# Ledger of designs, part 178: peptides against a protein of PDB entry 4JHK

Target 1, 212 residues: chain A of PDB entry 4JHK
Amino acid sequence: EDYKIQSFDLETQKLLKTALKDPGSVDLEKVSSVIVDQSLKDQVFSREAGRICYTIVQAEAKQTNGSVFRRNLLNRLQQEFKAREETRKRSTQEWVCLVSFICNIFDYLKVNNMPMVALVHPVYDCLFRLAQSDALKNEEEVDCLVLQLHRIGDQLEKMNVQLMDELFNLLRDGFLLQEDLSSMGRLLLLEILEFRAGGWKLSDTAQKYYYS

## One batch from the design tools (peptide; made by RFdiffusion4, then SolubleMPNN)

Design b2_p28_8_s3 (from b2_p28_8, 15 letters changed)
Fold by OpenDDE base, seed 4:
Structure b2_p28_8_s3 (fold): chain B 212 residues (1-212), chain A 28 residues (1-28)
Amino acid sequence: as target 1 above (212 residues)
Amino acid sequence: SKLEELDQEIRAATEQESLERIKELLAK
């Protein structure tokens, strides 16, 4: 498989390629840190990073029956998650990258073909933060929120429907009551409300209206 | 309240993917 890692220097690319094929021969803590660091800078890469992480996890499991990479990855994610408010204050871009990465890890890093239960609350916490009034007024944060819900909303709901109901109550309230939403932000909120109401699917009419 | 009633109607319209109805309700 081809992985999009051209944004890294050649040495790091080699490190990642080695980790993908022979994880036991590299410092997996370093690999995890490099992936997280880059994911915090590049939202596009964050999705690729999820796939890369899954591959490394599987490779290590197959090679040594180990879980060093996953452990280090999750530890780093936990650190970043705990510092998420500071990250948000420092850089909206890094914040949405963090959310995107956590959601992508949730999407790709399955255990026994199931989502990691440990990631459910952290993901919801991030989405709830994006659903607060101070975040909904920022189009970049709304974009992130709606994108993640499109990608993993159905899976998250299966894990905890009560939290999803609460989240969408906030989104509905934002759509109806918040005055400082951008036109695009309001449109996106309406779309995602309809998206869930339609069973996490878009009708032909909705597709045409929102994305054509 | 009127707001609660409006919210319920909008939710119902959303469930039916009736964007036009939602717009009408918001225009009131």
Scores: peptide ipSAE 0.000, ipTM 0.261, DockQ to the pose 0.018
Fold by OpenDDE base, seed 3:
Structure b2_p28_8_s3 (fold): chain B 212 residues (1-212), chain A 28 residues (1-28)
Amino acid sequence: as target 1 above (212 residues)
Amino acid sequence: SKLEELDQEIRAATEQESLERIKELLAK
């Protein structure tokens, strides 16, 4: 299986490849830090990062029965989560990368195909933050919100339907009542409202309308 | 399987640690 790690220098690529095959031979704390740092800069990488992280976790468990990588990864993630408001104030781009990364870790870092329960509320907290009026007026944040809901919305709802209902109440109100949304932002909110209403699926007609 | 059992143990430990950290954040 190939991993998209071309954005790293050759030395770091070697480190990551070694971690994937022989995690016991590398500094897994350093590996986790490198992955998190890059994920905070590149939202596209975040999805790949989730897959990479899962592979390393499984490799370490199989090789040494250890969990050093997962522990370091989640500790770093929690630190970033704690500082999320400061991150948002500093850089919208870094903020949406952080949200994307947290959501992708939720999506990929599963055990027996079940998500980690402890990540449910942190994920919802991020999505609720994106659903606030001051965030909905920023198209970049709306893009992130809608993207994550497309990716993991159905899973999140299964974990807590009440929170999902509350979240979508905010999105509905934003769509209907907020005046300073961009035209694209408003369109995306409508799309995601319809997406959930359709059981987290879009009809062919809707697909063409929103994405063609 | 043995791997599944190990994964369950790792998940449980990780989730517990994460919950404690979340509680700490809520206390601030």
Scores: peptide ipSAE 0.018, ipTM 0.465, DockQ to the pose 0.121
Fold by OpenDDE base, seed 2:
Structure b2_p28_8_s3 (fold): chain B 212 residues (1-212), chain A 28 residues (1-28)
Amino acid sequence: as target 1 above (212 residues)
Amino acid sequence: SKLEELDQEIRAATEQESLERIKELLAK
């Protein structure tokens, strides 16, 4: 498999490659830290980081029956999550990268083919934050929100339909009542409302309308 | 209320993926 790690220096690339195949031979705390740091800076990487993390977790489990990497990863993730408002204030880009990363971890880092229950509320909390009026006026945040819902919305709903209903109430209110949405932001909200209403699918007609 | 009724209609239209109907409702 190809992993998008070209943004790292050569030494770090080597570290990551080694972690993927022989996790017992590297400092897995350092590896987790590097992955989280880069995920906060690079949107492309943050979208794929979950796949890398999953591979390392599986490799460590197979090699030593250990969970050092996952533990360190989740600990760091929890720290970043707790500081999410500070991150958002500092950098919208880092904030949306963080959300993307958390959602990607939720999507890929499954236990017994099931999402980690511990990540459900953190993911929803991030999405609810993106659904607030002060965030909906920012197209970058709307893009992130809609993108994540496209990726993992169906899974999240299965975990907690009540929270999903509450979230979409906010999105509908934003679409209907908020005046300072961008044209694209408003369009994206409408699209995601239809997406869920259609069972997390888009009709061909809708696809052309929103993305052609 | 009128707003609640409008919201219900929009939701119904959304469930049917009727973008044109939604636009019409919003124009009222």
Scores: peptide ipSAE 0.000, ipTM 0.258, DockQ to the pose 0.018
Fold by OpenDDE base, seed 5:
Structure b2_p28_8_s3 (fold): chain B 212 residues (1-212), chain A 28 residues (1-28)
Amino acid sequence: as target 1 above (212 residues)
Amino acid sequence: SKLEELDQEIRAATEQESLERIKELLAK
């Protein structure tokens, strides 16, 4: 399988490749740290990171029936999640990368083919933060919010429909009442409202309207 | 209020997957 790790130096690429094939031969704490660090800097990699993490978890499980990588990964995620407000204040880019990464982990890192229950509230907390007025005025944050809901909204709703209803109440209020939204931001909010209303699908008509 | 009415109508239109109705409401 091909993994998008070209953004790393050659030594780190080798480390990651080894982790994917023979996780027992590398420092999995270091690997997890490298993946998280890069995910906070590179949105393209952040998307790929979920798949990479899943593969490493599976490889370790098959090799040693261990979970060292997953433990380290989740510990680091917990640390970053707890510091999410500080991250947002420091860098919007890092903040949206963090949200993207957590959502990707939710999407890919499944147990018994089911999402990790422990990630449900952290994901919702991130999305709720993006749905606040101070975030909705920033196109980068709206892009992130809408993108994640497109990717995992249906899965997330299955885990907790009440929270999803509350989230979309905020999005509707933002769409209707917030005056300092960009034109694109407002359009994206409308699109995602329609997307959920359509059962997390876009009709051909909607596709043309929003993306023509 | 007018705002509440508009909100209710847009919500209903959204739930019914009526993009055209939403567009019409936003044009008011």
Scores: peptide ipSAE 0.000, ipTM 0.261, DockQ to the pose 0.018

Design b2_p28_8_s4 (from b2_p28_8, 16 letters changed)
Fold by OpenDDE base, seed 2:
Structure b2_p28_8_s4 (fold): chain B 212 residues (1-212), chain A 28 residues (1-28)
Amino acid sequence: as target 1 above (212 residues)
Amino acid sequence: SKLEELDKEIAELLTEESLKKIQELLAQ
């Protein structure tokens, strides 16, 4: 189902629409800020924001050969990433939204049809943070972790298989050794372990077991 | 409604087809 932008006020809706169609006529710094702000508050939006961002990037490139939006977006993203621990402590929701957003940007905002190399380590850093024991006990964080790995795990692995191995070692240990996982959390960890083991695909049996 | 139209327009820009076109452009 398509995301509805009606959650924004009319002015913001118009701003986003114009940014998508005529980026040169709007303050692209403001647009980037709006997108990031909303992505931190709305998980659904954060999961979809990458598509909006790449569309604006494309539109600006086409219209003016500019990169003002991307520059501002990445700058803000960097700021939020650097403050991620503070964000996590303040709000789990904002934290998982941030991770979702970063992963979504990684997924969609590509250069020469390749993921931005500069985002690889930040994405892994976020996922590693979610894979720590204090995060694995929180189902919301596990949900986020598993969701991102489902979405971009194969791409990330291609960028750095060593980090992915290390990450999944943590997940395996969490699954096997951590006692304060929720039932669903444990189930999700098992699922994602199997998912990767299956070449980033779910077997028919697993699909039925986890998502029926 | 105006809001529905706006949502529709945004959604259309984010279709798989549109994404493909953008990716092709970015690949250049």
Scores: peptide ipSAE 0.014, ipTM 0.418, DockQ to the pose 0.022
Fold by OpenDDE base, seed 3:
Structure b2_p28_8_s4 (fold): chain B 212 residues (1-212), chain A 28 residues (1-28)
Amino acid sequence: as target 1 above (212 residues)
Amino acid sequence: SKLEELDKEIAELLTEESLKKIQELLAQ
């Protein structure tokens, strides 16, 4: 199949295709940088970026038994994570894109079919930051928080239930006590509280109420 | 043969439906 992502120019598309099929023939550091850069601009891209990253990791492992791409990817993620507060200050959009991307990497890049333990605390740190009062008042950040919890909340809880309990205590308090939440923000918090209470599932009634 | 296997695996992971969804989302 001939893959094309219109968000990339033709040269970059060729680079990505080559990385997928013949990773040993390209600069995998450059490939990782391109993927991260695009993921920081478009939140919806981040999920497929995770799949692409996983595929490149598998391709390199099978072709050369190497891990150059994964190493470069994680190094870049670490750099962005360390600078997350500055990123948030500069651009809310880039901040939520960063969170989304980290969460999707957690979701797709697994070792022995298990999430990478090293990513657990960084993911929780991002979610806890989104659960602070100054972030909960921003609907864009609430959207991001709730979306990630829908995607990987059950996996995160399995990794550390204590942190998840603490996180949801903050969300409950925000829902009940914080005055400057938007109406939609408050609704989303209620929805995610019910989502976890239902075993990370929504009833048909709840589905109709929140997403009709 | 090794590359052929990789091609099949990539095709399964990055289906036309998935790519179409990506294009639609990125076009917003």
Scores: peptide ipSAE 0.015, ipTM 0.417, DockQ to the pose 0.024
Fold by OpenDDE base, seed 4:
Structure b2_p28_8_s4 (fold): chain B 212 residues (1-212), chain A 28 residues (1-28)
Amino acid sequence: as target 1 above (212 residues)
Amino acid sequence: SKLEELDKEIAELLTEESLKKIQELLAQ
């Protein structure tokens, strides 16, 4: 398997590769910290982080029946989540990277091939924050919101349809009523509204309309 | 399958207590 870790220096790449194959031979707290730090500043990596984390979790479980990596990862995730408003204030990029990371962890770090229930509300909280008026006017945040909903929206809905309904009520209101949306932002909101309405599927016609 | 076995192993590491704690902390 190939992992997109070229953004790290060679030493760190080696560390990650070792963690993926022989997690017991490395400092898994350090590994988790490195992954989270990079996920907060690199959008490309943040999309890969979930897969990497899942692999390390599996490797450690298989090798030693341990959970050191998972514990450290989730602890760091908790810290970053709690500080999400400050992160957003400091850097929109870091904020959307954080959301992407949390969503990717939700998507990949499954238990018995099911999403981790403990992550459902945190994910929704992030998406609801992106759906607020002050966030919808920022195209970068809208991009993030729509991307995550494309990736994990169907899974999230299965976990809690009521929250999904509430979220999409906000998105619909934003689309219809908010005046300071960018043209692309408005288009993306319309697309995701249609996407869910179509059972989390996009018709060929819609695909061409929104993304050609 | 291998993946199913790994998922089972992972699930066994995630006790009800740990999941509850994670949920509570993340909900703050």
Scores: peptide ipSAE 0.017, ipTM 0.485, DockQ to the pose 0.081
Fold by OpenDDE base, seed 5:
Structure b2_p28_8_s4 (fold): chain B 212 residues (1-212), chain A 28 residues (1-28)
Amino acid sequence: as target 1 above (212 residues)
Amino acid sequence: SKLEELDKEIAELLTEESLKKIQELLAQ
């Protein structure tokens, strides 16, 4: 199986490839750190990172019934999440990458094909932060919010419909009432509102309107 | 299936204690 890790140097690529196939032979703390660090810099990789993490977790479980990688990954994720407001102040890019990474971990790192319950509230916390007025005025944050809701909104709703209703109340208010939204931001909010209203799917007509 | 077997193994690694810790820390 191929993974998109071309952004890393050759040594790191080798490390990741080895972790995917023989996790017991590498420093899994280092592997987790590398994945998190890169995910905080590259939103494209963040998507792939979820899949990579899932594979490494499975490989380690199969090989040694161990959880070293998961432990290190989640510990680092905990640290980054706790510092999320400082991250946002420092760099919008790093902040949206962090959100993307957490959402992708939620999407891919499942147990018995079910989302990890422990990640539900952290994910919602991130999305609620993106739904605040100071974030909605930033197109980069709106892009992130809408992207994650497209990817995992239906799953999140199944975990907690009340929180999803509250979140979309904020999005509706932002769309209707907030004056300093960008044109694209407003368009994206409208699209995601319609997306959920349509059962987390878009008609062909809507797809063409918003993305063509 | 292989996937189901791996999921079962992963589930066994996610103990109640570990999940609680993760939930508490990530909720802060």
Scores: peptide ipSAE 0.018, ipTM 0.504, DockQ to the pose 0.082

## One batch from the design tools (peptide; made by RFdiffusion4, then SolubleMPNN)

Design b2_p29_3_s1
Fold by OpenDDE base, seed 2:
Structure b2_p29_3_s1 (fold): chain B 212 residues (1-212), chain A 29 residues (1-29)
Amino acid sequence: as target 1 above (212 residues)
Amino acid sequence: SLREEALERPLSDEEWEKLIEEESEEMAK
């Protein structure tokens, strides 16, 4: 398989490729650290990171029945999650990258094709934070929120529909009541409200309206 | 079960680690 890892230097690319094929021959703690660090800087990579992580997890399990990589990965994820408010205060960009990373890990690191239950609340907590008034006024945070809901909203709802209802109540209130939303932010909220209402699918009409 | 609890509330660090380990073991099967 081909992975988009061109953002890394050649040495790191080689490290990642080796981890994918022969995880026992590399420092998997280092690999996990590199992936997390890059995911916290690049939202585009964070999507690919999920796929990469899952592949490495599978490779290590098959090769040595080990779990060094996933343990290090998830421990780091937990640490970053715990510090999410500080991250948000420091950098909106890093914050949305963190959310994107957590959501992508949720999407790709599945157990028997099911999401890791341990990640459900952390993901919701991140999305709820993005749905607060102080976040909704920031277009970058709205972009992140809507993007993640497009990617994993249906899966999250299956895990806990009550939380999803509560989340979308906040989004509805933001759309209807919050005055300091940007025009694009308001449009995105409307779109995601309709997206869920349509069974997590976009109609042809809606797609044309919002993306043409 | 811990899995059920995880859907309803945030887990402690210890519970998180335990659940991650349990789910990770399932991945290895």
Scores: peptide ipSAE 0.465, ipTM 0.912, DockQ to the pose 0.783
Fold by OpenDDE base, seed 1:
Structure b2_p29_3_s1 (fold): chain B 212 residues (1-212), chain A 29 residues (1-29)
Amino acid sequence: as target 1 above (212 residues)
Amino acid sequence: SLREEALERPLSDEEWEKLIEEESEEMAK
């Protein structure tokens, strides 16, 4: 399998490749730290990190029946989540990378083919933050919000419909009432509203309208 | 249950670690 690890130096790439194939031979705490750090800096990697993490989790479980990587990963994730407001103030780019990473982990680290319940509220909190007026005026944050909802919105709704309703109330209000949305931001909000209304699917007509 | 609580509110650090461990055990099966 191919993994997007080109943003790392060659030595770190070797470390990650070894972790994927022979996790018992590397420091898995270090590996988890490296992955989280890079996920905060590289949006492309952040969006794909979940698959890498899941592979390492499975590899460690099969090889040593261990869970060192997963524990360290999730603990670090929680720490970053708790500091999310400071991250947002420091760098919008790092903030959206963090959200993307958390959502990606939610998508890939399944328990009995279900999302980890521990991640549901953190994911919603991130999305609610992106749905605030000060974030909606920033197209980069709107892009992130809409992207995550496209990827995991249906799964999140199954975990808590009430929170999803509340979130989309904010998005609808933003679309209708907020004056300083960019043209693209407004278009994206409309699209995601229709996406959910259509059962988390786009009709052929809608697909053509927005993406042709 | 802790799982139900996690859906409704933010968890403390201790609750988070406990739930992660619980779910991780299920993942390992």
Scores: peptide ipSAE 0.463, ipTM 0.909, DockQ to the pose 0.706
Fold by OpenDDE base, seed 3:
Structure b2_p29_3_s1 (fold): chain B 212 residues (1-212), chain A 29 residues (1-29)
Amino acid sequence: as target 1 above (212 residues)
Amino acid sequence: SLREEALERPLSDEEWEKLIEEESEEMAK
């Protein structure tokens, strides 16, 4: 399998490959830190990190029945989440990478085929932050918001429909009332409003209209 | 339970650590 780890140096790539196949032979705390660090810097890797993490979790469970990796991963994730406002202030790019990473972990690390409940509020809090007026005016943040809702919105709604309703009230108000949205940002908000209204589905015609 | 609470409200750091441990154990089953 291709886990898209080419952005790492060769030594780190070897570390990650070993973690994927023989997690008991490496420092899994270090591995988790490396993955989180890179996810904050590289949008492409951030989008793929969930799959890598899932594989390592499964490999460790199978090999040693251990949970060192996922424990360290989630603890680091919580630390970054708590510092999210500082991250956003420092770098919009790192902020959207953080959101993407958290959403990817939510999507891939399942417990009995269900999302980890510990991640529900952190994910919603990130999305609510992206739905504030100061974020909606930034196309990069709107792109991130809409992308995550396309990927995990249906799952999130099942976990807490009230929060999803509140989130989309903000998005509706942004679409209708906010004057400093970019043309693309406004289009994306309309699309995601229609996406949820259609049961988290979009017709082929609508998909082409908004994304082609 | 903490799992039920986590769906309804943000957790404290202590509650988070406890829940992560519980869910991690469940995931390992």
Scores: peptide ipSAE 0.480, ipTM 0.913, DockQ to the pose 0.804
Fold by OpenDDE base, seed 5:
Structure b2_p29_3_s1 (fold): chain B 212 residues (1-212), chain A 29 residues (1-29)
Amino acid sequence: as target 1 above (212 residues)
Amino acid sequence: SLREEALERPLSDEEWEKLIEEESEEMAK
């Protein structure tokens, strides 16, 4: 498998490649920090980071039955999640990247083909924050919200349908009642409302749009 | 169980650390 790590310098790329193949030979705390740091800067990498993290987790488990990387990764995630409001105030981009990263970790780090239960509420909390009026007026945040719901909405709903209902109540209210939505934001909200109503199934067109 | 609680409410930092450890062990199988 090829991993998109071109955004890193050559030394870091080497570190990541080594971690993917021989995690026991590198500082896995450093690796986790590097991945998180970059994920907070680049949403494209944030998506890829999920795959990378999964591979490293699997590699370490197979090599030593260890979980050093995963523990460090999740601890860092917790720290960033706890500081999410400050992050949002500081940088919308970093906030959106953080949400994307958390959602991607949720999507890729499965336990017996099930999501990590520990991430369910953190993910919902992020999505609920994006569904607030002050966030819905920002197209960048709406785009992030809708993208994540397309990716993991069905999984999240299976974990807690009540929270999903509450979330979509906010989205419907935003769509119908909020006056300062951008044109694209309004369209995205409508699309995701219809997407869930249709059973979380992507059309070919939607698949190309969101996952290209 | 802690896993059941995590689905119903946010966890404290201590509970979070405990749960991720439990789930990490499960992943290692």
Scores: peptide ipSAE 0.442, ipTM 0.901, DockQ to the pose 0.850

